# Peptides against a protein of PDB entry 5OOQ, part 28

Target 1, 227 residues: chain A of PDB entry 5OOQ
Amino acid sequence: YREDVRQVVTHPANALSFLQPGRLVEISVNGKDNYGWGAVVDFAKRINKRNPSAVYTDHESYIVNVVVNTMYIDSPVNLLKPFNPTLPEGIRPAEEGEKSICAVIPITLDSIKSIGNLRLYMPKDIRASGQKETVGKSLREVNRRFPDGIPVLDPVKNMKIEDEDFLKLMKKIDVLNTKLSSNPLTNSMRLEELYGKYSRKHDLHEDMKQLKRKISESQAVIQLDDL

## One batch from the design tools (peptide; aimed at target 1 L153)

Design b2_p17_2_s1 (made by RFdiffusion4, then SolubleMPNN; from b2_p17_2, 8 letters changed)
Fold by OpenDDE base, seed 1:
Formats: structure tokens, sequence, C-alpha cells
Structure b2_p17_2_s1 (fold): chain B 227 residues (1-227), chain A 17 residues (1-17)
């Protein structure tokens, strides 16, 4: 359900009006590269000059330029192309213990996890020397001020998404959250134990899934060699 | 957090969850 909400929120019809300069957005590229909260510079409709006939999904049809302060210091940021959301290899967020730098990255709407209910003051020329770092400092300050997380735009109250199906979805989520909070197991001293067991089971299942994939890939290679 | 959410979902299986 959260993904369904994200799909609606990040749809151009809903998101673009909230992607003003300085708007905070939480960024995840390719579902794995989490840059955390960044600040919107601008956005534009995606145009492929080399292939004007290229058709993009709604969530891939716009490019959003965002300032992040979590770019790995040794990332090849010089290879970043403006308005090209296909990031070069090696462009990634810093891991724990690694140094990070500020960078402007082009992303699609599909790379937005959430839209914050805050806007930073944005310099007029973000490409000028030191301006990205200024925004980076502001991002750090915001994170410091909101240790429990940056406030997210309410899809209904703030974004005014009034679609009936969406409202039903939101209601379902609320009901589920209430049920989860009221579940006796949530307050059980055994919750930690149960979660521990679940976590181990889940990890084993993922390992099994990975192994099955590797076996399948190996079999496919063997089959190709036998052909 | 996501793993924990999935855990909670496993405890209260919703048919469509």
Amino acid sequence: as target 1 above (227 residues)
Amino acid sequence: MEKFKKFLESLSPTPYG
C-alpha cells in the first residue's frame, strides 16, 4: 500500500506542483541508492534529442535536478550529464564511514520516495562555486532539527489529492495501522523474540532465493553452451 | 523498519497486503 501511495504522490499530475526550487525530497535511485533528503533545483520534461520518438512512463517523463549532500566523495561526478537521469557507473551515496560531498543529480519522479513539507532557500545559481555546499549545509541543519524525520507532505491535506480510490486506499492504510497498533503481539515481551525468529527466517528465505537464482543462471549458461 | 513492517504484516495477514 505504501508503494501505491508513492505512485500516486509522485505522479506528474500531483508531484510537479510541489517540486518548487528548494523543496525537500527523499531520494532513492534504482531502489537501492538512498541519498536521503535532497533539495529540488528545478525540473523539466524529459526530452530525448537522440530519439525523439522515445516514450517514457509518467514517472520517467520528467527529470528533477536535486542537490544531495550524501554523494560518495570518489564518485565520478564529472561524468554526470545534465538532464540525463541515467547515472554513470560509480555514482552512489556514501556508505557508513565514507566521506560524502554535495552534488546535483538528475533523477526521475520514480526516484522520489517522499516529498517533504519544507523548502530551503535556493541560490539563484546553484552551479556557482560553493553554492551546492551551502545547500548541503542547510540540508544538514534540517536533518539536525528533525531527528525523528523530516515532515512529509500529507497527500490529502497538503497535496489535495481527492481521488475517491486514493482516499479509500488511505483509509485502508489507517485501518491497518490501527489494527497493528492494537495487536496484543505488538506490546508483547515476545515481540523481540518473534521478530528475531522472523528476521532469521526471512534472511534464510532471501539466501535461498539468491541461491535459486544463481542455480537458474548457471543452468541457463549450461543450456546455452549445450546449444 | 521495512523488515519490521513485513514482520507485522506476517502476524496479521491481510488478504491483499
Scores: peptide ipSAE 0.058, ipTM 0.527, DockQ to the pose 0.097
OpenDDE base, seeds 2, 3, 4, 5: peptide ipSAE 0.053, 0.048, 0.086, 0.061; ipTM 0.511, 0.491, 0.521, 0.532; seeds 3, 4, 5 fail the geometry check

Design b2_p17_2_s2 (made by RFdiffusion4, then SolubleMPNN; from b2_p17_2, 6 letters changed)
Fold by OpenDDE base, seed 5:
Structure b2_p17_2_s2 (fold): chain B 227 residues (1-227), chain A 17 residues (1-17)
Amino acid sequence: as target 1 above (227 residues)
Amino acid sequence: MEKFKEFLKSLSPTPYG
């Protein structure tokens, strides 16, 4: 259900009016490269100069330029091309213990995890020397001020998404959140341990299922050779 | 899932396109 909400919120019809310069957005590229919260520089409709007839999905039809302060220091940032969301190999966020730098990266709407209810002051020329680092400092300060997380735009109250099916979805999520918060396990000191055990058990079950499938496939091949 | 896809389609065309 959270993914469904994300799809609606990040749709161009809803998101673009909230992607002003300085708007905070939480960034996840390809569902794996988490850059954390960045600041919007600008956005533009995606145009393929080599193939003007290229058709993109709604979530891939716009490019958003964002400042991040979590880029791995040895990433080939010089290979970044403005308004090209296909990132070069090696462009990734810094892992734990690695040094990070500020960078401007082009992303699609599909790479936005959340839209924040905050805007930073943005310099007029982000490409000028030291300007992206200034924004990076501001991002660090915001994260410091909001240890419990940066406020997210409310899809209904702030973004005015009033579709009936969407409202039903939101109500379902609220009910689920209430159930989770009332669950005694939520406050358990052993929750992390229990979750770890559950995750490992689940992984083992999936591995067993995959192995069983492979065995069945191998047996099927043997039977075909015997025919 | 189908109703949700229909909803997304109803959002197009975008106001900025």
Scores: peptide ipSAE 0.033, ipTM 0.632, DockQ to the pose 0.028
OpenDDE base, seeds 1, 2, 3, 4: peptide ipSAE 0.022, 0.030, 0.022, 0.032; ipTM 0.512, 0.611, 0.618, 0.569; seed 1 fails the geometry check

Design b2_p17_2_s3 (made by RFdiffusion4, then SolubleMPNN; from b2_p17_2, 7 letters changed)
Fold by OpenDDE base, seed 4:
Structure b2_p17_2_s3 (fold): chain B 227 residues (1-227), chain A 17 residues (1-17)
Amino acid sequence: as target 1 above (227 residues)
Amino acid sequence: MEKFNKFLESLAPTPYG
């Protein structure tokens, strides 16, 4: 359901009006490279100069330039091409313990995980020396001030998405969230421990089930050979 | 703190705000 919501929110018809300079967006490239929260520089319709007849999906039809402060320091940022969302090999966020730098990366709408309810004041010339780092400092300060997470735009109240099917989806999610929040285990300080134990138990059960199947299959083969 | 406040626009819930 979360993915369904994301698809609607990040559709050009809904998202573009909220991608003003400085808008905070949570970035995940290819579903694997999580850059965290970045700030929108600008966006443009995707144009393939080599193939003007290229047809893109709605979620890939625009390029959004964003400032991130989580780029791995040894990433080949010099190979980044403006308005090319196909990132060079080696462009990735810093992992735990690695140093990061600020960079402007071009992404598609499909790489937006969420749209924040905050905007930063963006320098007029983000390409000028030191400007990216200034935005990077602001991003760090935002993260410091919002340790529980940056507020996300409400699709209904803020974005005014009034599609009936979407509203039904949101209601279903709300019901599920209520059930989850009402679960005594979610409020338990031992939730991680309990989940860890449960997960291990489940894994062991599955292993046992697989082993039993293998034994049964082996016995069946033996019986066939005796026939 | 002062520098941050200069760069922080208030909650921008609207596309034109």
Scores: peptide ipSAE 0.095, ipTM 0.748, DockQ to the pose 0.035
OpenDDE base, seeds 1, 2, 3, 5: peptide ipSAE 0.026, 0.031, 0.023, 0.027; ipTM 0.657, 0.672, 0.641, 0.624; seeds 1, 2 fail the geometry check

Design b2_p17_2_s4 (made by RFdiffusion4, then SolubleMPNN; from b2_p17_2, 6 letters changed)
Fold by OpenDDE base, seed 2:
Structure b2_p17_2_s4 (fold): chain B 227 residues (1-227), chain A 17 residues (1-17)
Amino acid sequence: as target 1 above (227 residues)
Amino acid sequence: MEKFKKFLEKLAPTPYG
């Protein structure tokens, strides 16, 4: 069901209006390369110059340029081609213990795991010296402020996806989540460890929920200097 | 799955063409 929701949310008909510059998106390339949360630079319709008649799926029909701060430092970023979502070999996120750098990468909509309910103030020229690093610092600050995770756009409340079948899907998910949360076994052993983590997380989550509520209400654009 | 596919088919065209 989560994948079904992702497919709907990341469909061009729904996603593109929320891919403004600075929009936070969670990125997973090829189902294995998790870059975490990045910031949208821009997007464009995918055009194949070699094959103008190429037909792409809906989720592959657009290229989104995103700033990430988790690129492995020794990745061949110089081989990145603008507006080419087929990433060169060796382009990957840093693993544990590895150093990372900021990079702008082209991705498809299919590589978006989640769309955040936050926008960063984006520099006019992200390719200018130091600009992507500035965005990278802002991303780190956002992650610091939201230790329990960056708030995700609500597909119904925020994205205004009102299709009846989708609403039914969402209701089913909510019921399942409620059942999982109400399960005493989920509550007992993991709840003490999770409640220890979640008590810290709940204080953070209440702070986050209050922040999330404020953000949800304001569609807050966070300026880079305010981060 | 089939209902979901039908839902996807009902999605409006992309606002940006």
Scores: peptide ipSAE 0.023, ipTM 0.547, DockQ to the pose 0.025
OpenDDE base, seeds 1, 3, 4, 5: peptide ipSAE 0.026, 0.021, 0.019, 0.022; ipTM 0.617, 0.605, 0.510, 0.571; seed 1 fails the geometry check

Design b2_p17_3 (made by RFdiffusion4)
Pose (drawn by RFdiffusion4):
Structure b2_p17_3 (pose): chain A 225 residues (1-48, 51-227), chain P 17 residues (1-17)
Amino acid sequence: YREDVRQVVTHPANALSFLQPGRLVEISVNGKDNYGWGAVVDFAKRINNPSAVYTDHESYIVNVVVNTMYIDSPVNLLKPFNPTLPEGIRPAEEGEKSICAVIPITLDSIKSIGNLRLYMPKDIRASGQKETVGKSLREVNRRFPDGIPVLDPVKNMKIEDEDFLKLMKKIDVLNTKLSSNPLTNSMRLEELYGKYSRKHDLHEDMKQLKRKISESQAVIQLDDL
Amino acid sequence: SVLPFHEDTEEELEEWL
């Protein structure tokens, strides 16, 4: 349900109104590369010189400044409006130095929208400007070690559509349902949940393999035939 | 140097709607 709410929030109709310059966003591109918290510089509509149609979330591209780019990542390959990050551009690993950079992203690559925003120079492309902004991101990350506060979708972003409101109530219902479980006030919860979640991943992982073996035992494309 | 930042006000948010 929370992932369902994220899509409603990042949809251009609601998200673009709050994508002013300097807006803080948590960037997780394609659910794989997590760049941490960054600052939005600008955004523009995506135009594919073949006029291809795009999905609503991919219909727009946002340039964001990050401070967790891997230092030896080849940033010279980036095109201004191409959100497909070339192979080798990745977030710095846990033991590797980081460098401030600007990357393009689609809206689907935004994990959360912050209520804070930075002061940004007019020309981020100017010399040393992307570096200076990266320093500010490092300070915000210190004052807020647990995380940056998110924008309230209803109170702040004024999202009042009825279908969305039922979705928010569905979450509150499951939370109070979760808070009424006997294990909520337990010390072994982290231990038992992890022990169970590992067994569950295997079950789902084994089920994936279990089906592959059976379909391949028989002839391959007999169904296609 | 570190550049300043702030939290959004209710007035600013209403202007963007």

Design b2_p17_3_s1 (made by RFdiffusion4, then SolubleMPNN; from b2_p17_3, 9 letters changed)
Fold by OpenDDE base, seed 1:
Structure b2_p17_3_s1 (fold): chain B 227 residues (1-227), chain A 17 residues (1-17)
Amino acid sequence: as target 1 above (227 residues)
Amino acid sequence: MILPYSEYTEEEINSLL
C-alpha cells in the first residue's frame, strides 16, 4: 500500500509542483541506498543528448538535484555528472560509524520515498564553496527538531490529489489500519486478513495501474493539446 | 502502519523551524 501511494505521490503530475528549492525529500536510490532526508535544489526534464529517442517512464522522466548530508566521505563525488541520475560506482550513503559529507546528487522521481511538508531556505548558489555544508547543517537541525520523523505531505490535504481512485485507495488503507488495530484476536481472521491483504494488494495494484494509465493518458492528451 | 502525514501546513512547520 505504501508503494502504491508513493507511485501516485511521486508521479510528475503530482510531485513537480512540490519540488520547489529547499523542499525536503526522503531519498532512496535503487531501493538500496538510503540517503535520508535531503533538500531539493532544482529539477529538470530528463534529456538524453546521446540518445534523443530514449523513452523514460514518468517516474524517470525528470531529474531532481538534491543536497544530501549523508554521502560517504570516500565516495567518488568528483565523478558525479550534473543531470545524470545514473550514479557512479562507489557513490553511497555513509554507514554507521562512517564519516559523511554534503553532496548534490541527481535523482529521479522514483528515488523519492517521501515528500516533506517543509522547505529550507536555499542559498542562491549551492555550488559555491561552503553552501552545501550550510544546507547540511540545516538538515541536521531539522532532524534534531523532528526526532520521530519529518512531517510528510498529506497527499489529499496538502497535495490536493483529488483522483477518485486514489481517494478510494486512501480510504481502503485507513479502513485496513483501523481493522488491524481493533481486531487483535482470532488467528483465522489474521489469515483472512492476510488473504484479504493479498487480494486487496492485487486490487490496489490494479487500481494503481489504472490510475497511472489515466494520468499518462491525461498527460498525453495535455501534450497533444499543447502541441 | 499509518503514514505520518503532517497535521500542519508547510507555513506552520516552517514557522517552527
Scores: peptide ipSAE 0.097, ipTM 0.759, DockQ to the pose 0.108
OpenDDE base, seeds 2, 3, 4, 5: peptide ipSAE 0.025, 0.021, 0.023, 0.020; ipTM 0.600, 0.595, 0.526, 0.599; seed 4 fails the geometry check

Design b2_p17_3_s2 (made by RFdiffusion4, then SolubleMPNN; from b2_p17_3, 8 letters changed)
Fold by OpenDDE base, seed 5:
Structure b2_p17_3_s2 (fold): chain B 227 residues (1-227), chain A 17 residues (1-17)
Amino acid sequence: as target 1 above (227 residues)
Amino acid sequence: MILPYREYTEEEIESLL
């Protein structure tokens, strides 16, 4: 059920409006590389220059650049390319006892485990010397302030996901959390079906949101260029 | 600067962009 909720929450139709600069997100790459909580820098639609005809899934169709403070110190961070989610070999989080550094990594929406109900003030130029480290300090301060964990956005109350099938899913999860004995596998298949229906219904909404965002981003870029 | 934990309206979030 958690994965099923994650699929809906991280769908472009829902997630992109909450991926503002400084938004906290919990990051897991390839299901094994847990970077913990990072801060969103920006995001863009994924474009494959080598294969322009490449079709990506909804969750792989966008690249999110995030600042993490858990990058292994000996990772080849100089090989990181903005908006390329195919990470070089050796890019990984620091393990217990290893030193970490701040880095900006490009991830897909599928690498977002959770979206936090917190937003950092982000420097205008994150690539400038010392700016990533400033964000890294802010991330440490947030973790200090929330020892029990960073608050996650409520999909219904905060994200305003009002899809009937999703609401039914959430109610089922609440019932299951109260009744711990139900088989998690049957609910996963049903949620995949619900997600498939949701994705199809929201494809048009995503296109509209993408258009609105492109317009807003174009306006924001124009405003940034006019500032 | 960390924004205080409060409920932010969409308008407030947009204004912080």
Scores: peptide ipSAE 0.021, ipTM 0.493, DockQ to the pose 0.117
OpenDDE base, seeds 1, 2, 3, 4: peptide ipSAE 0.022, 0.022, 0.018, 0.049; ipTM 0.517, 0.540, 0.600, 0.528; seeds 1, 2, 4 fail the geometry check

Design b2_p17_3_s3 (made by RFdiffusion4, then SolubleMPNN; from b2_p17_3, 8 letters changed)
Fold by OpenDDE base, seed 2:
Structure b2_p17_3_s3 (fold): chain B 227 residues (1-227), chain A 17 residues (1-17)
Amino acid sequence: as target 1 above (227 residues)
Amino acid sequence: MILPYSELTEEEIESLL
């Protein structure tokens, strides 16, 4: 259920408008490498220069650059390639008792576990010496101020996700959370069906947006060539 | 500086950026 909500929340149609510089996001790379809360630097559409025809899933179609303060100190951070979400071997969060450093890592939307209801003031040049560490200090301060956890954006109240299927999903989750006694299998099937309907609707919406952008870009290029 | 999103309008956020 949490995963189904996460899929909706992290869909480009919903997430991108909340990935402003300094937005706090909880990061889990490949569902296993938990970096904790990081801060968004920027994002860009994923482009494969080697294979322009590469089709990515919606959740993999954007690269989000995030500052984390939990990178293992001996991680080969110099091997990090901008806009490449395929992290080099040895790039991992520090374990308990290990030293950590600040790093900017490129992630996909699929690596966002939660979107926070907080933003940090971000330095203009995060690549400048010491700026990542400044953000890292701010992240520590946030964690100190919110010992019970960083507030997460409410999908309905904050993100204004107004989809009937999603609202039904949320209601079902609420009922399930209140009724721990109901057979989880029956509820999972209905949840998957609702999510499937939602996903299809949003896929179409994103396809339309992408098409409109391509048309606009093509028109802009034509106008530039005609000038 | 920490900015709570819930306390800021989109316009206020855009003005701070």
Scores: peptide ipSAE 0.042, ipTM 0.522, DockQ to the pose 0.112
OpenDDE base, seeds 1, 3, 4, 5: peptide ipSAE 0.030, 0.025, 0.023, 0.016; ipTM 0.508, 0.699, 0.667, 0.528; seed 5 fails the geometry check

Design b2_p17_3_s4 (made by RFdiffusion4, then SolubleMPNN; from b2_p17_3, 8 letters changed)
Fold by OpenDDE base, seed 1:
Structure b2_p17_3_s4 (fold): chain B 227 residues (1-227), chain A 17 residues (1-17)
Amino acid sequence: as target 1 above (227 residues)
Amino acid sequence: MILPYSEYTEEEIESLL
């Protein structure tokens, strides 16, 4: 269910209006490289100059430049190419006990785990000497102030996602969370809950696919009307 | 596990920082 929500939240139709400079986003590249919370510099539509016919998924169709303060110090950051979300080998977060540095990395929307309900003040020229480190200090201060985690944007209350299928998904999640908290008891109910969770996960996955289709179709129609 | 969605507005959170 969390992944289903993430797919809707990080879709261009919903996410882009919340990717202003300084917006905090939680970053995971390739599902394994967790950079933690970074700050958005800017974003652009992904253009492949070498292959103009390249078709990207919705979640891969934009590049977001983000400042992270968790880059491993010995990562080959000099090999980072602007607007290329395919990161060079060796670009990774620092592990426990390793030193980290600040870096600007290009990511796709699919690399966003969550969008924070906070924006940092961003320097006008983030590439100028010392500016990334300034943002890095601000990120550390935010993490210090929110030890239990940075507040995430509410998809309904903050992002104003009003899609009926998405609202139904959110209600289902809330009901499931409430039922999980209220019924500690019977082993049999846990199996039915597990089965119900698997069945509902399948239903929600189909609902999400339908939602993605509707969004894609709506974007295609908007693009056709804008031509 | 419920995603910890903010009960605060952006302005409220910014005022805390």
Scores: peptide ipSAE 0.019, ipTM 0.586, DockQ to the pose 0.107
OpenDDE base, seeds 2, 3, 4, 5: peptide ipSAE 0.028, 0.063, 0.016, 0.015; ipTM 0.528, 0.587, 0.520, 0.458; seeds 2, 3 fail the geometry check

Design b2_p17_4 (made by RFdiffusion4)
Pose (drawn by RFdiffusion4):
Structure b2_p17_4 (pose): chain A 225 residues (1-48, 51-227), chain P 17 residues (1-17)
Amino acid sequence: YREDVRQVVTHPANALSFLQPGRLVEISVNGKDNYGWGAVVDFAKRINNPSAVYTDHESYIVNVVVNTMYIDSPVNLLKPFNPTLPEGIRPAEEGEKSICAVIPITLDSIKSIGNLRLYMPKDIRASGQKETVGKSLREVNRRFPDGIPVLDPVKNMKIEDEDFLKLMKKIDVLNTKLSSNPLTNSMRLEELYGKYSRKHDLHEDMKQLKRKISESQAVIQLDDL
Amino acid sequence: AEELKELKEEEKREELS
């Protein structure tokens, strides 16, 4: 349900109104590369120029400044409006140095929208400007070690559509349902949940393999035939 | 266990807003 709410928040109709310059966002591109918290510089509509149609979330491209880019990552390959990050551009690993950079992203690559925003120079492309902004991101990350506060979708973003409101209530219901479980006030909860979640991943992982073996035992494209 | 930590972080961030 929370992932469902994220899509409603990041949809251009609601998200673009709050994508002013300097806006803080948590960037998780394609659910794989997590660049941490960054600052939005600008955004523009995506124009595919073969005029191809795009999904609502991919219809727009946002340039954001990050401070967790891998240092030896080849940033010279980036095109201004191409959000497909070339192979080798990745967030710095846990033991590797980082460098400030600007990357393009679609709206689907935004994990959360912050209520804070930085002061940014007019030309982020100017010499040393992307570096200076990266310093500011490092400070915000220190003052807020647990995380950056997110924008309230209803109170701040004034999202009042009825279908969305039912979705928010569905979450509150499941939370109070979760808070009424006997294990909520337990010490072994992290231990038992992890022990179970590992067994569950295997079950779902094994089920994936279990089906592959059976379909391949028989002829391959007999169904296609 | 990591999912529980993430859940708690998300709740704290919502409370801060």

Design b2_p17_4_s1 (made by RFdiffusion4, then SolubleMPNN; from b2_p17_4, 7 letters changed)
Fold by OpenDDE base, seed 4:
Structure b2_p17_4_s1 (fold): chain B 227 residues (1-227), chain A 17 residues (1-17)
Amino acid sequence: as target 1 above (227 residues)
Amino acid sequence: SELLKELEREKKLLELS
């Protein structure tokens, strides 16, 4: 169901009007390379100069240029070609413990996992020296401000997708999410976490009470020695 | 699948407009 929603949201008829410069998008290339949240530079209809008659699927018919700050530092970024979504071998996100750099990569709509409800200020010339890094810093700041995740566009409220079948799909997802949240296992883990916090707080409170009693007893002894 | 087909139709209409 989530994939079905993604297909609808990322369809050109819905997505393109929300891919303004600076729009945050969550990027997953080939279902494996997760770059996280990036910022849209621009987009264009995909044109094959070698084969003008090439027919692309709807989700592959546009190229979106995005700034990412998670590119592996040793990736061959110099081999990146503007408006070519077929990325060179070795272009990948940095893994845990690896250093990352900022890069502009061309992606298809199919590589968009989600569209954020936020926009960054995008420099007019992103190719100018230092501009990609500026956007990268902004991306880091956004991630810092939203530790629980960047807000995603609501397909119905924000994107105004009013298709009845889509609405039914969304309702089904909501029901399933409710059932999952009501799952005894999820509730038990949450209860355990809450109980753990409560228990720690209780222990600290008891320790404080004991210390206060000891202080009071010591003060009482001093007063008796001074009389 | 039906929704996607409808979206494709709408897209084509928008491109023709």
Scores: peptide ipSAE 0.034, ipTM 0.655, DockQ to the pose 0.025
OpenDDE base, seeds 1, 2, 3, 5: peptide ipSAE 0.000, 0.000, 0.000, 0.000; ipTM 0.234, 0.302, 0.291, 0.238; seeds 1, 5 fail the geometry check

Design b2_p17_4_s2 (made by RFdiffusion4, then SolubleMPNN; from b2_p17_4, 8 letters changed)
Fold by OpenDDE base, seed 1:
Structure b2_p17_4_s2 (fold): chain B 227 residues (1-227), chain A 17 residues (1-17)
Amino acid sequence: as target 1 above (227 residues)
Amino acid sequence: AEKLRELRREARRLALS
C-alpha cells in the first residue's frame, strides 16, 4: 500500500506542482541508491533526441534535477550527463564512513520516495562555484533540525489529492495500522500496559506531526540565513 | 522566527522521547 501511495503522489499530475525550486525530496535511485533528502533545482519533460519516438511511462516522462549532499566523493561525477537520468556506473551515495560531496543529479519521478513539506532557498545559478555546497549545508541543517525525519507533504491535506479510490486507500492503511497494533494484544495480560505505551507513543507521534506541519506552514520556504 | 525555533526545539524533544 505504501508503494501505491508513492505511485499516486509521484505521478506527474500530482507531483509537478510541488517540485518548485528548493523543494525537498527524498531520493532513491533504482531502489538501491538512497541519497536521502535533496533539493529540487528544476524539472523538464524528458526528451530523447536520439530516439524521438521513445515513449516513457508517466513516472519516467520527466527529469528532475536535484542537489544532493551525499554523493560519494570518488564517484565519477564528471561523467554525469545533463538531462540524462541514466546515471553512470559508480555514481552512488556515500556509505557509512565514506566522504561525501554535493552534486546535481538528474532523476525521474520514480526515484522520489517522498516529497517534503519544506523548501530551501535555491540559488539562481546552482552551477556557480560554491552554490551546491551552500545548498548542501542547508540540507545538513534541515536534517539536524528534524532528527526524526523531514515532514512529508500530506497527499490529501497538502497535495489535495481527493480521488475517491485514493482516499479509500489512505483509510485502509490507517485501519490496518491500527489493527496491527491492537489485534495481537487483545488477549495479552499486559494489554493495559502495552496499550498505555502505545497510546502515549501515538500521541507523541501525532504531536510531532502537528508541530512539523506548523513549522512547514510558518516557514514554507526556508531562507539560507534562517538555517 | 522565534516561534519557529521553539516549535523545532519541541519537535526535537518529542523525537527523542
Scores: peptide ipSAE 0.026, ipTM 0.503, DockQ to the pose 0.066
OpenDDE base, seeds 2, 3, 4, 5: peptide ipSAE 0.017, 0.023, 0.000, 0.000; ipTM 0.479, 0.556, 0.315, 0.277; seeds 4, 5 fail the geometry check

Design b2_p17_4_s3 (made by RFdiffusion4, then SolubleMPNN; from b2_p17_4, 6 letters changed)
Fold by OpenDDE base, seed 2:
Structure b2_p17_4_s3 (fold): chain B 227 residues (1-227), chain A 17 residues (1-17)
Amino acid sequence: as target 1 above (227 residues)
Amino acid sequence: SELLKELRRELKREALS
């Protein structure tokens, strides 16, 4: 059920407005490699130059560049390709007892476990010498100051997700957390249905926004030609 | 560092919220 909430929170329609430079995000790549809390550098719409007709899911349609301070020291970070969320083999977080380094990793929205309610100052040129490490030090300091965990954005209070289907989903989750006698399969199906409805609504909303932008761009081009 | 200053500001804002 936490996954259902995560899907909504990390949807582009909700997440992108909170992925400002310096925003803290908790990172789990492919649901396996947990890098812990990192800081957003920037994000961009995913474009496949080799296949411009490639269609990505909503959660894979954007690439978020994040600074992590938990990269395994012997990871082949030099093989990281900008704007390629498919990480090379060997790119992984350091295990307990291993040394870690700071790195900038391109991830998808689907790799965001949670979005923090804090922002770090993000250097303008994160690739400059020492800048990643500076952010890394700040990340360590944040973790030190919040031993019980970094505050997470409240989907309703902070992110202003007021969609009725989402609210119903949240209520359903609360009920399920308190009720021990419910059929887990039935409940999961119901939650999936609620999420599906929410997702469809937001997809339509995003499509409308994109269309409006295209119309605006077309009008701007026409105006330029008329000049 | 500017980064630490900003961090402190954000933490103060969170503590007051």
Scores: peptide ipSAE 0.043, ipTM 0.663, DockQ to the pose 0.029
OpenDDE base, seeds 1, 3, 4, 5: peptide ipSAE 0.013, 0.035, 0.018, 0.000; ipTM 0.384, 0.641, 0.490, 0.270; seeds 1, 3, 4 fail the geometry check

